# Ledger of designs, part 22: peptides against a protein of PDB entry 9GMZ

Target 1, 343 residues: chain A of PDB entry 9GMZ
Amino acid sequence: TGFPLELLTRPATERLAYFENYTVAHPRLKEVYEILMRTIAEPAGASFIFVYGASGVGKTTLRLRVEQKLTELALPKLESDRARVPVVGIEAIAPESRYFNWKEYYTRALITLEEPLIDHKFDYGVRGISRDNFGKINVESKVVAPALRRALENALIHRHPDVFFVDEAQHFGKVASGYKLQDQLDCLKSLANMTGILHCLLGTYELLTFRNLSGQLSRRSVDIHFRRYCADSPEDVQAFKSVLLTFQQHLPLAETPNLVDHWEYFYERTLGCIGTLKDWLKRVLSDALDREATTITLKDLQKRALSVAQCQKMFKEIQEGERQLSETEADVQNLRSALGLGA

## One batch from the design tools (peptide; aimed at target 1 A25 L29 Q238 T246)

Design b2_p13_5 (made by RFdiffusion4)
Pose (drawn by RFdiffusion4):
Structure b2_p13_5 (pose): chain A 343 residues (1-343), chain P 13 residues (1-13)
Amino acid sequence: as target 1 above (343 residues)
Amino acid sequence: SEILGDEPVAVDE
């Protein structure tokens, strides 16, 4: 398999768009996708899905793909319920203040729930907020956060989304003190419990500070680790080389450059993160199409790679996250002994 | 799974 040969006659813009729209279902992503879809289809009391992963591992692409896939299920279901949004997805806003702005979060979440059939919803529940009949949801600055959250809860329990996505969830950790971390997530827990809607949180390894704050949160959450490819296990190396080969065969050029020969350097400047690899390859392809190059040279790859210091910081954070998420038989035995079960 | 895109091609070592 490979890129369509017709693209050679087409201008560089078509090649670049093709490569941008191209995706690879590498095993780690496939497994994480399967686990996430299975868990969304049946939460069973869980009120959170944590998706831990390094920067550029593909969390956002996973969110977008699962959103598109779930939207397919909604079309047959719509014949039964006219007013139902299948999936709602938003991004956590990094606040300018010391603490996360819950009022702005509620405002954006309610805004994202705009539908053309707004007549079905009627009143949101609290005065001061309504659509301006121009397709935009208007909220008043005098409306307080408790009333806005109550309106969001009513809107969510009316629409009943399958899953609620909060991309970049590490921004929830912006707090004004050292004790507000548990309350920051308890608020979202209470919102999810009352609305009966699973809140899937995606973020980098900084999200691990939101892992096990309390036993209630521990039970109300499901951990999904989007592990990067590690050079330690040969199978992961084989998979990383294989991803490079798929990219080598699928980037539009006159002749396919050799990328497996330079797999070590790629791993050195990507740490196995597939998104970081694709971004680099797309940047190199864009640089090459400017000069109409027939192949990719190592010099081109080196020109637009990542700095050593940046990769050092990436690896340090990744090592800390993998160390915190590691699970061994020793931990299981310790828990067995402390529980008094034995063996 | 097809929405994820193409699967990797194995390297013959």

Design b2_p13_5_s1 (made by RFdiffusion4, then SolubleMPNN; from b2_p13_5, 5 letters changed)
Fold by OpenDDE base, seed 3:
Structure b2_p13_5_s1 (fold): chain B 343 residues (1-343), chain A 13 residues (1-13)
Amino acid sequence: as target 1 above (343 residues)
Amino acid sequence: MDILGVEPIPVDE
């Protein structure tokens, strides 16, 4: 059990790519995947899904696996319906300016939506949107954000994806002082309502601010908490160690490093976030391959670890998010008790 | 291959 030994004779790029593409089906990933897939299949009138959790918990991996699954499930239908796109996923960009660039967002969404269908002509109903000779969407500078929105609405209606993913969606919240986060939510809500397309926003615990601002979104949203592994849970520690053992066996190095014996150090520097762990190991593997090293050492790990200061900052952000959720659970319990529903 | 990747290897207690 381990990586294909033939990789040891392959270029460093192939060895690194193997590990990059390697995914561990860890318990929290499976749980959230099952909930998300079920919710996409049966949204029950929801217009939004919020997937929130720590930075580096693995939300992007979750998204990519769901996108893959939805694509696989749609393949038989896509043979008959060449206009359909099963899923669309974008990453929200942190605005450089105090203002969220909706023009850029709509342009990127259109490009992503149409990229799989280069050969399929679509009339966006907007002058100044065209396809180049490579089938890539070109948007002329004269096209304004409201026109791009209409083009995206038309494209989403025509392509009818099962879900629209927005990764790093907390970046919608990073609007300047004076712009209401509410206005961003109202724009997204309007897009979901106009298209009838389910939106899934993936992000950090900063997404909880969206939940708190709109009591109307809460009625039309499903919340999914992607939890980290906690060191105070024996089951979570065992799961985390199991992931370490699995990565240990799948690092394409001549000598298998002992990661499991250092599990506490890995936990200290990842806070139980498997994405953070994978990214760390990827960096260390890259350095090892560049040096033609036979293995990785604790010293190699230490060179690429997050600093204690970074971990302390990230941990405070996690604790605040977990606290807000715990308070919400307590409020539900208090409400039930007040309603005479037994605890 | 499971779409989620590989099941993690159990660690002995």
Scores: peptide ipSAE 0.244, ipTM 0.858, DockQ to the pose 0.789
OpenDDE base, seeds 1, 2, 4, 5: peptide ipSAE 0.212, 0.228, 0.216, 0.232; ipTM 0.850, 0.855, 0.851, 0.855

Design b2_p13_5_s2 (made by RFdiffusion4, then SolubleMPNN; from b2_p13_5, 4 letters changed)
Fold by OpenDDE base, seed 2:
Structure b2_p13_5_s2 (fold): chain B 343 residues (1-343), chain A 13 residues (1-13)
Amino acid sequence: as target 1 above (343 residues)
Amino acid sequence: MELLGVEPVPVDE
């Protein structure tokens, strides 16, 4: 089944919004979703979940879908426990300086936790944190990072989310020294331990460097690799083509574009990353709608494609990440062999 | 299942 045909008579904004909100439950997304949902439901003493994969693989889509599902599952309990928040999601911002801005992180975390609709005024016990007349948290500039941390700890304990998501978590790793990175990990670990809240860090393969620095986190972490589709796998190629066919049918245009026939070009310019593919198609759809075009052409695709140079850069970053994982797997195998556990 | 999205359409081989 394609898009609702009524969309063809709707404004361009509604047509675009339909496609933006449309999600293909492709095999890799489904797999990672199931693992993540299971791990959140049954952490088994884990304090951290690491979800890593290529930029544009679909991690943000995964997060949002999990947040939606956790919210849905919590609704019956939220009626009785008005203090509870089912899930909290934050995007980590790249530091402008060589130092991670913990004050900003804690402030954003508090703001995200305290949606205006939460009737129960929580006293953070910290002077300079207030709610405005709209229920939004205001943090005075005088409030220091340690006070914000205490406020966040108290808020997390009181709201007791099933998980605390940090998207773009590789930005924690963008610090000038490995020691500071360890301190950041220890800070997050301490926050998770003090609150009892499961943390899920989503990020690029740069998150592996962050993960590997704390041998203590490894014992209390679950790792989830969100893989791209690989052109050397017939199954992955078929899955990628299936995604293209699905998007083709769900582009709200008068004439269905033939995306599948161009699958190699789509693969070349997305590296098998479905998020990159969707974002590309959104841009192309937006352009087509602005022109009142009946369909999308190869020329329209080419106009919004990533450059070969961008793809080459992204591919190098992917290869390095995949290499690090393969080395880790080899190291595990070598360790097992050395322990006499067999290959 | 619906919240995750729609299953991809099989490509005819």
Scores: peptide ipSAE 0.213, ipTM 0.827, DockQ to the pose 0.877
OpenDDE base, seeds 1, 3, 4, 5: peptide ipSAE 0.017, 0.212, 0.209, 0.069; ipTM 0.586, 0.829, 0.833, 0.668

Design b2_p13_5_s3 (made by RFdiffusion4, then SolubleMPNN; from b2_p13_5, 7 letters changed)
Fold by OpenDDE base, seed 1:
Structure b2_p13_5_s3 (fold): chain B 343 residues (1-343), chain A 13 residues (1-13)
Amino acid sequence: as target 1 above (343 residues)
Amino acid sequence: MDLLGVEPIPVEE
């Protein structure tokens, strides 16, 4: 089953939007989704979830799908509890300075948390936080970071989301070394503890460095590794080819391109990351639609591919992350063996 | 609709 054929008569914007909104429930996405949903439902005293994996593996897609599911599951309860927000998600911004902008973080978190709740005024206990006539939160420049933190704590307690998502969470680790990184971890830990809200940090393998620095977070955190597909695994190759076949059938073009026959080239330029693959195909589809082309050619693919140098850089970052995880797994096995717990 | 999207189509061996 492919795309709705009626899309061929629709504007390029609608055809592109169809593909953009189209999601393949590939095995790794499904696995991580199920683990994440289960962990959110039954955190077992965890205050943090760490979801780490390669750039472009699909973490943003995972987050959005979990947010949609949590919203759907909460709908019956929202009728009785009008103050409740089922989920809140923000993206951590890369710091422009050597210091994390906590003021901006808290402001963005407050804005995101309160966007769905136009009609319910909440007193944050902080002067200079107001809602406009559209329910949008405005934070005056005079409001300091400690006051915004208290406002966010109060808002999180009042809205009681099932989880607070922070995407690109590796950016917390880039700003600070040594004591400053510990202070950031303590800040996040304090926010989670004071609010009772489960925090899910999604990021690259650089998030592991951040996670490992806090021996206290390790006791109250769940780790979820979002793996890429590996070319040395026959099962992973079949899964990757299956994703290509599915995207091939869901490109709203008059002639179905043969993507599967070029699977090795797609793998070479995506490193087994489905998000990178989808973004590549989206760029190529956009170009094809702009030209009113009937299909996508190998030349069209090559024009929008990541360079070999980009792929080599990304692959080194992946290999380092996978190595660190493999060493950690080996250390756990060694610890278990040393404790007389069977491997 | 499965909120995860559509399961990928098996590639014929």
Scores: peptide ipSAE 0.302, ipTM 0.856, DockQ to the pose 0.787
OpenDDE base, seeds 2, 3, 4, 5: peptide ipSAE 0.169, 0.183, 0.215, 0.173; ipTM 0.833, 0.836, 0.832, 0.830

Design b2_p13_5_s4 (made by RFdiffusion4, then SolubleMPNN; from b2_p13_5, 4 letters changed)
Fold by OpenDDE base, seed 2:
Structure b2_p13_5_s4 (fold): chain B 343 residues (1-343), chain A 13 residues (1-13)
Amino acid sequence: as target 1 above (343 residues)
Amino acid sequence: MEILGVEPIPVDE
């Protein structure tokens, strides 16, 4: 079972697009997907879902697949309720300043929520928000952040998505030392409470700070840890090799490269993160297609690999996140022991 | 399952 052989006669753009769109349902992705879908369906009074894990673990892929599934599940209802949007997903952008730009956040959220194809014009209750000739939302520069917030609240209430996704949500934490991350969390909490919309924040282990800062959010949040594959687990190594074998067979090249024999090198340069692996292979495939190469060599892989220094930096960030989680588990055990509940 | 992607191919031990 491999790529469609017809791709070998297709343009490089189609061959690359095939691999870009190809997703392996690897065990960790499947696990997190099932937990996330279940939590969205039955939030049990939660207002937030936190999905955290290493950069390049596959969080964006997870989000996109959940968005697709929620859209598919909503199609029968959308035929009757044309005002409804089943899901909204945005990416938080790193602030250029020491302060998170809420005006830009609200603007992007409104633009994403109000797709041009939505026939029903909604009155946002705010002057300076309009649709252009293409149906895109235009926000005049004079519109202030509090007005944009009200517009977003009204839009979220009216469109009533099952979930509001914020990818790269660690960027909410990138605030000046004097502006408490707590105030940002309270802002998000207020938005979720006012709209009744479940928020899912996806990001790095920096999202763990959100859990620690708000005891109230912790009671109304579900945590989902998107783990990498670990080389100290035989099962994880086997799963990682299986992903390599699968990608090997789905690279649209005339000669199937042997990726599995180099699994340790792939692991070294991806830290067990499948998104990082896929992105690496995409770059290498693009180079191979540009050269009309029949296969991928180890030299081709080496040219597009992350540097050892990049991997060392990423690994330190992962270890710190994994450590914080382990400490939290130990703290729970210590608390239980101190309460006389036993380990 | 189709939305999530294709199941990975098992590696023979």
Scores: peptide ipSAE 0.214, ipTM 0.848, DockQ to the pose 0.895
OpenDDE base, seeds 1, 3, 4, 5: peptide ipSAE 0.207, 0.214, 0.206, 0.205; ipTM 0.849, 0.848, 0.842, 0.842

Design b2_p13_6 (made by RFdiffusion4)
Pose (drawn by RFdiffusion4):
Structure b2_p13_6 (pose): chain A 343 residues (1-343), chain P 13 residues (1-13)
Amino acid sequence: as target 1 above (343 residues)
Amino acid sequence: DPPLETYPPLEEL
């Protein structure tokens, strides 16, 4: 397989758009996708899905693919329920203040729930907020956060989304003190429990500070780790080389450059993160298409790679996250002994 | 060593 040969006659813009739209279902992403879909289809009391992963591993692409896939299920279901949004997805806003702005979060979440059939919803539940009949949801600055949250709860219970996505969930950790971390997630837990809607949280390894704050949160959450490819296990190396081969065969050029020969350097500057690899390859392809180059040279790759210091920071954070998420038989035995079960 | 493998697009899942 490979890129369509017709693209060679087309201008560089078509080649670049093709490569941007191209995706690879590498095994780690496939496994994480399958787990996430299975868990969303049947939460069974869980109120959170934590998706931990390094920067550039593909959390956002996973969210987008699962949103598209779930939207497909909604079309047959719509014949039964005219007013139902299948998936709602938003991004956590990094606050300018010391603490996360819950009022702005509620405002944006309610805004994202706009539909053309707004007549079906009627009143949101609290005065002071309504659509301006121009397709935009208007909220009043005098409306307080408890009333806005109540309106969001009512809207979510009415629409009943399959899953609620909060991309970049590490921004929830912006707090004014050292004790508010548990409360920051308890508020979202209460919202999810009352609305009966699973809140899937995606973020980098900084999200691990939100892992096990309390036993209640521990039970109300499901951990999904989007592991990067590690050079330690040969199977992961094989997979990383294989992803490079797929990219080598699928980037539009006159002749396919050799990328497997330079797999070590790619891993050095990407740490196995597939999104970081594709971003680099797309940048190099864009640089090459400017000069109409027929192949990719090592010099081109080196020109637009990542700095050593940046990769050192990436690896440090990744090592900390993998160390915190590691599970061994020793931990299982310790738990068995402390539980008094034995063996 | 085992041969390298190619992977389909993610939209096929």

Design b2_p13_6_s1 (made by RFdiffusion4, then SolubleMPNN; from b2_p13_6, 5 letters changed)
Fold by OpenDDE base, seed 5:
Structure b2_p13_6_s1 (fold): chain B 343 residues (1-343), chain A 13 residues (1-13)
Amino acid sequence: as target 1 above (343 residues)
Amino acid sequence: APPLQLYPSLDEL
């Protein structure tokens, strides 16, 4: 089982698009996908889902695949309820300034929620929000953040998505000097409570700071740790090699490259993060297709690898996040022991 | 070590 051999006669753009769209159902992705889908179907009074893990572990891939599945599952209901949007997904932008731009966030969320294809045009009751002739939302520069928030709250209530995804959600933690991170959490909590919409925040281990700040959010949140593969686990090493074996069969090249023989080098430059691996292989595949190469060589891999300095930086960020989680697990055990609850 | 596996596409789930 591999790529369709017919792709070898197709343009480089189609060959690259095949690999880009191919998503390996590796054990950690499958586990997190199943937990996330179950939690969205049965929130059990949760208002938030936190999905955290290393940069490049595959959180954006997870989000997009869940958005696709929720859309497919909602199609029969959308025929009867044309106002409904099954899912909303946005990426939080890194602020150019030292503070999160709520005005931009609300604008992007509103534009994404109010896709031009929605037959039921709603009036948000906000002056300076209009639709063009194509149904695209235009937000005038004069519209203030509190008005955009009210428009988004109304839109979320009317469209009733099963979940609202925010990718790169660690950017909510970027507050100006003198503002509290708690105020950002209270804003998000208020939006979820006012709309009744389940929010899923995906991000780096910096999301743990949000988890720790609000004991009230902890009672209404589900935590999902998207782990990387660890080289100290024989099972994780086998899974990582199996991902390489799968990718090498899905690279649309005339000669199947032997990626598995280079597994240590792939691990060194991805830290067990499959998103980083896929992005690396995509760049190398693009270069190979542009040169009409029959296969990928170690030299081609080396040209597009992350530098050792980049990997060392990423590894420090991972180690700090994994340490914080391990300490939290130990603190729970210590608390249980101190309460006279068995471990 | 157990044999390497081919993982399916996530679209098959």
Scores: peptide ipSAE 0.559, ipTM 0.943, DockQ to the pose 0.854
OpenDDE base, seeds 1, 2, 3, 4: peptide ipSAE 0.550, 0.547, 0.552, 0.547; ipTM 0.942, 0.942, 0.942, 0.941

Design b2_p13_6_s2 (made by RFdiffusion4, then SolubleMPNN; from b2_p13_6, 5 letters changed)
Fold by OpenDDE base, seed 5:
Structure b2_p13_6_s2 (fold): chain B 343 residues (1-343), chain A 13 residues (1-13)
Amino acid sequence: as target 1 above (343 residues)
Amino acid sequence: EPPLQLYPDLDEL
């Protein structure tokens, strides 16, 4: 099945929106989605889920689709519990300073929890937090981080989401010393423990630094590796070509472009990351629609491709993360062997 | 080679 042919008579904005909203259920996304949904439903005493993988692998897409599904599943319960929020999702901001801005984090989390459409107005007992006439949370500049934390703890307890998502969570690791990183992890752990809310941190392989810092987090965390497709695996190459075939059929153009024949070039410029591929195709589709083009050519693809220098940088970051993960897996196996535990 | 697959939208799962 391809795109609805009626889209060819629709505005460029509607055609682009169709492609943007289409989420290819490729094997790695499906696997991670199923593990994540199961872990949220049955956390088994876990306080954290770590989802890590390459930049552009599709972590934000995974988050948004899980948020949508959890919202849909919660609708029947929200009729009886008007205070409940089914899910909360935020992105951690890259600090302008060498230190993570907890005040900004707590403010964004509170704003997201307190959507204007929630009928049940809760007073968090914090001076300088108010709602405007539209129900939007306003946080005065005088409100300090410890007061915002208490407000967020009360909000999370009252709204009782099934999970709290933090995307780009590697930004918690942007600290000048290992001591400050431990303090940040202890702060997050304390927030999860005080609220009883499951936290899901999504990020790059820099998130692996959090696994190594706390032997107590490892007992209360579930780790999910969102892998890219590897060109040295025939199965991964076949899945990557199948993703290209799927996108080829879902580009709302008069003539179906041949993406599959260019699979090596797509792999070279995406490193097997499907999010990077989708973003590239979205840019090329937008350019084609603006020109009223009937199809996409290799020249159109080349115009919007990442540079070789960008790909080389991204590949070095991926190789470092994959190496660290493989070393950790080998260390666990060596530890098991040394303990006389079978492999 | 095994045939290429068409993957559905994730919302269809």
Scores: peptide ipSAE 0.605, ipTM 0.956, DockQ to the pose 0.841
OpenDDE base, seeds 1, 2, 3, 4: peptide ipSAE 0.599, 0.597, 0.599, 0.593; ipTM 0.955, 0.955, 0.956, 0.955

Design b2_p13_6_s3 (made by RFdiffusion4, then SolubleMPNN; from b2_p13_6, 5 letters changed)
Fold by OpenDDE base, seed 5:
Structure b2_p13_6_s3 (fold): chain B 343 residues (1-343), chain A 13 residues (1-13)
Amino acid sequence: as target 1 above (343 residues)
Amino acid sequence: SPPLQLYPSLDEL
């Protein structure tokens, strides 16, 4: 149980790549992975899945692992249907302007969906979309957002993925002054309805604003809360320490560092977010490998830790998100009680 | 306290 000892004789790049690719099946990740995979397999008329949680909890890791698994499961079907793409995943970009760039979103989605290696190249009937000699999509600057949307709708229908992933989906909430957040939600709802493709939006607790805006979307959505580990829960503290124990066995160093003894410091600087923990350990491992160090020290950890000010900011954002969820749960219970439905 | 656990890789699921 640990990294392959042969890595100790390999280049620093291979040692780092091993740790980057290693994903701990910690309880919260396993739970949300199983729920997400089940929901994708059996949507039960859902058009949306919302996966929300703290920044750095591991949502991108979850997405990438689900994309990999869906691709592996689809391989036997792809032999008979060469037009099919099993899954498509993109990251929504934070706009440089205060407004979400739909043109860029549709372009990125279309480029990702229309991989150069796909044998069946469709013409989506949009002037100014072409393929180069390598099959890569080129979108001319003159192509307008409504035309790119139609191209993406046609592409999604023809490729028929089991799910369309959008990471950092809180960026859809960045709306111009005078525009409604509802219009962005209606745009996404229309895309899902026109294509018949299940959409999974992953993001921060800012995605909760989308839940509150549309009682119609809530009837066609599944919510998945990717929780952090909480220090107030003995079970969560044990799981967090067990993650540290697992990571210390998978750091490709000559001497196994004792990360578990520093669990409080790791918790202070990650807030129980395993993605933040992994990224921190990756930076520290890179520094250790560059120095040909045999192990990682507390001093090495301190050099790459988030500042107290960064942690305080992140913690305020987490507390606000967790508060909103707790209030929503209380409101549901109050509504049930008021309806004469038993608690 | 219950013993700490080694979690498997997610690739094993």
Scores: peptide ipSAE 0.558, ipTM 0.948, DockQ to the pose 0.851
OpenDDE base, seeds 1, 2, 3, 4: peptide ipSAE 0.547, 0.549, 0.551, 0.546; ipTM 0.947, 0.947, 0.947, 0.946

Design b2_p13_6_s4 (made by RFdiffusion4, then SolubleMPNN; from b2_p13_6, 6 letters changed)
Fold by OpenDDE base, seed 1:
Structure b2_p13_6_s4 (fold): chain B 343 residues (1-343), chain A 13 residues (1-13)
Amino acid sequence: as target 1 above (343 residues)
Amino acid sequence: SPPLQLFPSLDEL
């Protein structure tokens, strides 16, 4: 199956939106999606889920698709419980200073949680938090971080989401000292414990440093590694080529481009990261639609490719993350062997 | 190598 052929007569904006909204159920995404959905449904006393993987592997796509599915599954229950929000998702901001801006974090979380047109006036118990005529939260500048935290705790308890997503969660770890990093972890632990809400932190391999500092979280966390496709695995290469085959059928162009024949070039410039691949194809599709082109050429791909220098940098970051995970897996095996559990 | 396959949309899951 390919794109709806009627799209060829539609505006460029509609054709682009089709491809943007199209999500390939590639093996790694499907696996992580199923694990994440199952873990959210049955957390088994977990307070945290950590989803980590390369930049551009598709973590934001995973989050958005889980948010959509949780919302769809909750719709029948939301008719009876108008206070409930099924899911909340925010992106952590990179700290401009040596300190994470908790005031901004709590404000954004509260705004996102309360953005639904919910007729129920909730008293946050905090002066200087109000709703406008559109139901949007307004937070006065005088409201301090501890008050915003209490407002968010109360809102999370009242709205009772099945999960609280934090994307780019490695930014919690970009704090200049180990003590401050522990304080960030303790802050998140306290928020999860006080609200009873499951937290899912999505991030790059830098999230592992944050994850490893909390021996206490190890008992109450589920780890999900969102792997890239590796060129040294024949199965991964075949899956990557099958992703290219699928995308070429879903590019709303008059002539189906042959992406599969260029699989090595696609791999070289994406490192097996499907999010990076989709973003690249989206840029190239946009350019093709703007030109009213019938297809995409190798020259069109080359114009929007990441530079070799960008790919080399990204690859070093991936290799370091994969190495740290391999060392951790070896440490687990060594621990099991030392405990007499076998390898 | 196994034949290339078309993956479904994640919306179909």
Scores: peptide ipSAE 0.481, ipTM 0.938, DockQ to the pose 0.849
OpenDDE base, seeds 2, 3, 4, 5: peptide ipSAE 0.464, 0.467, 0.461, 0.470; ipTM 0.936, 0.937, 0.935, 0.937

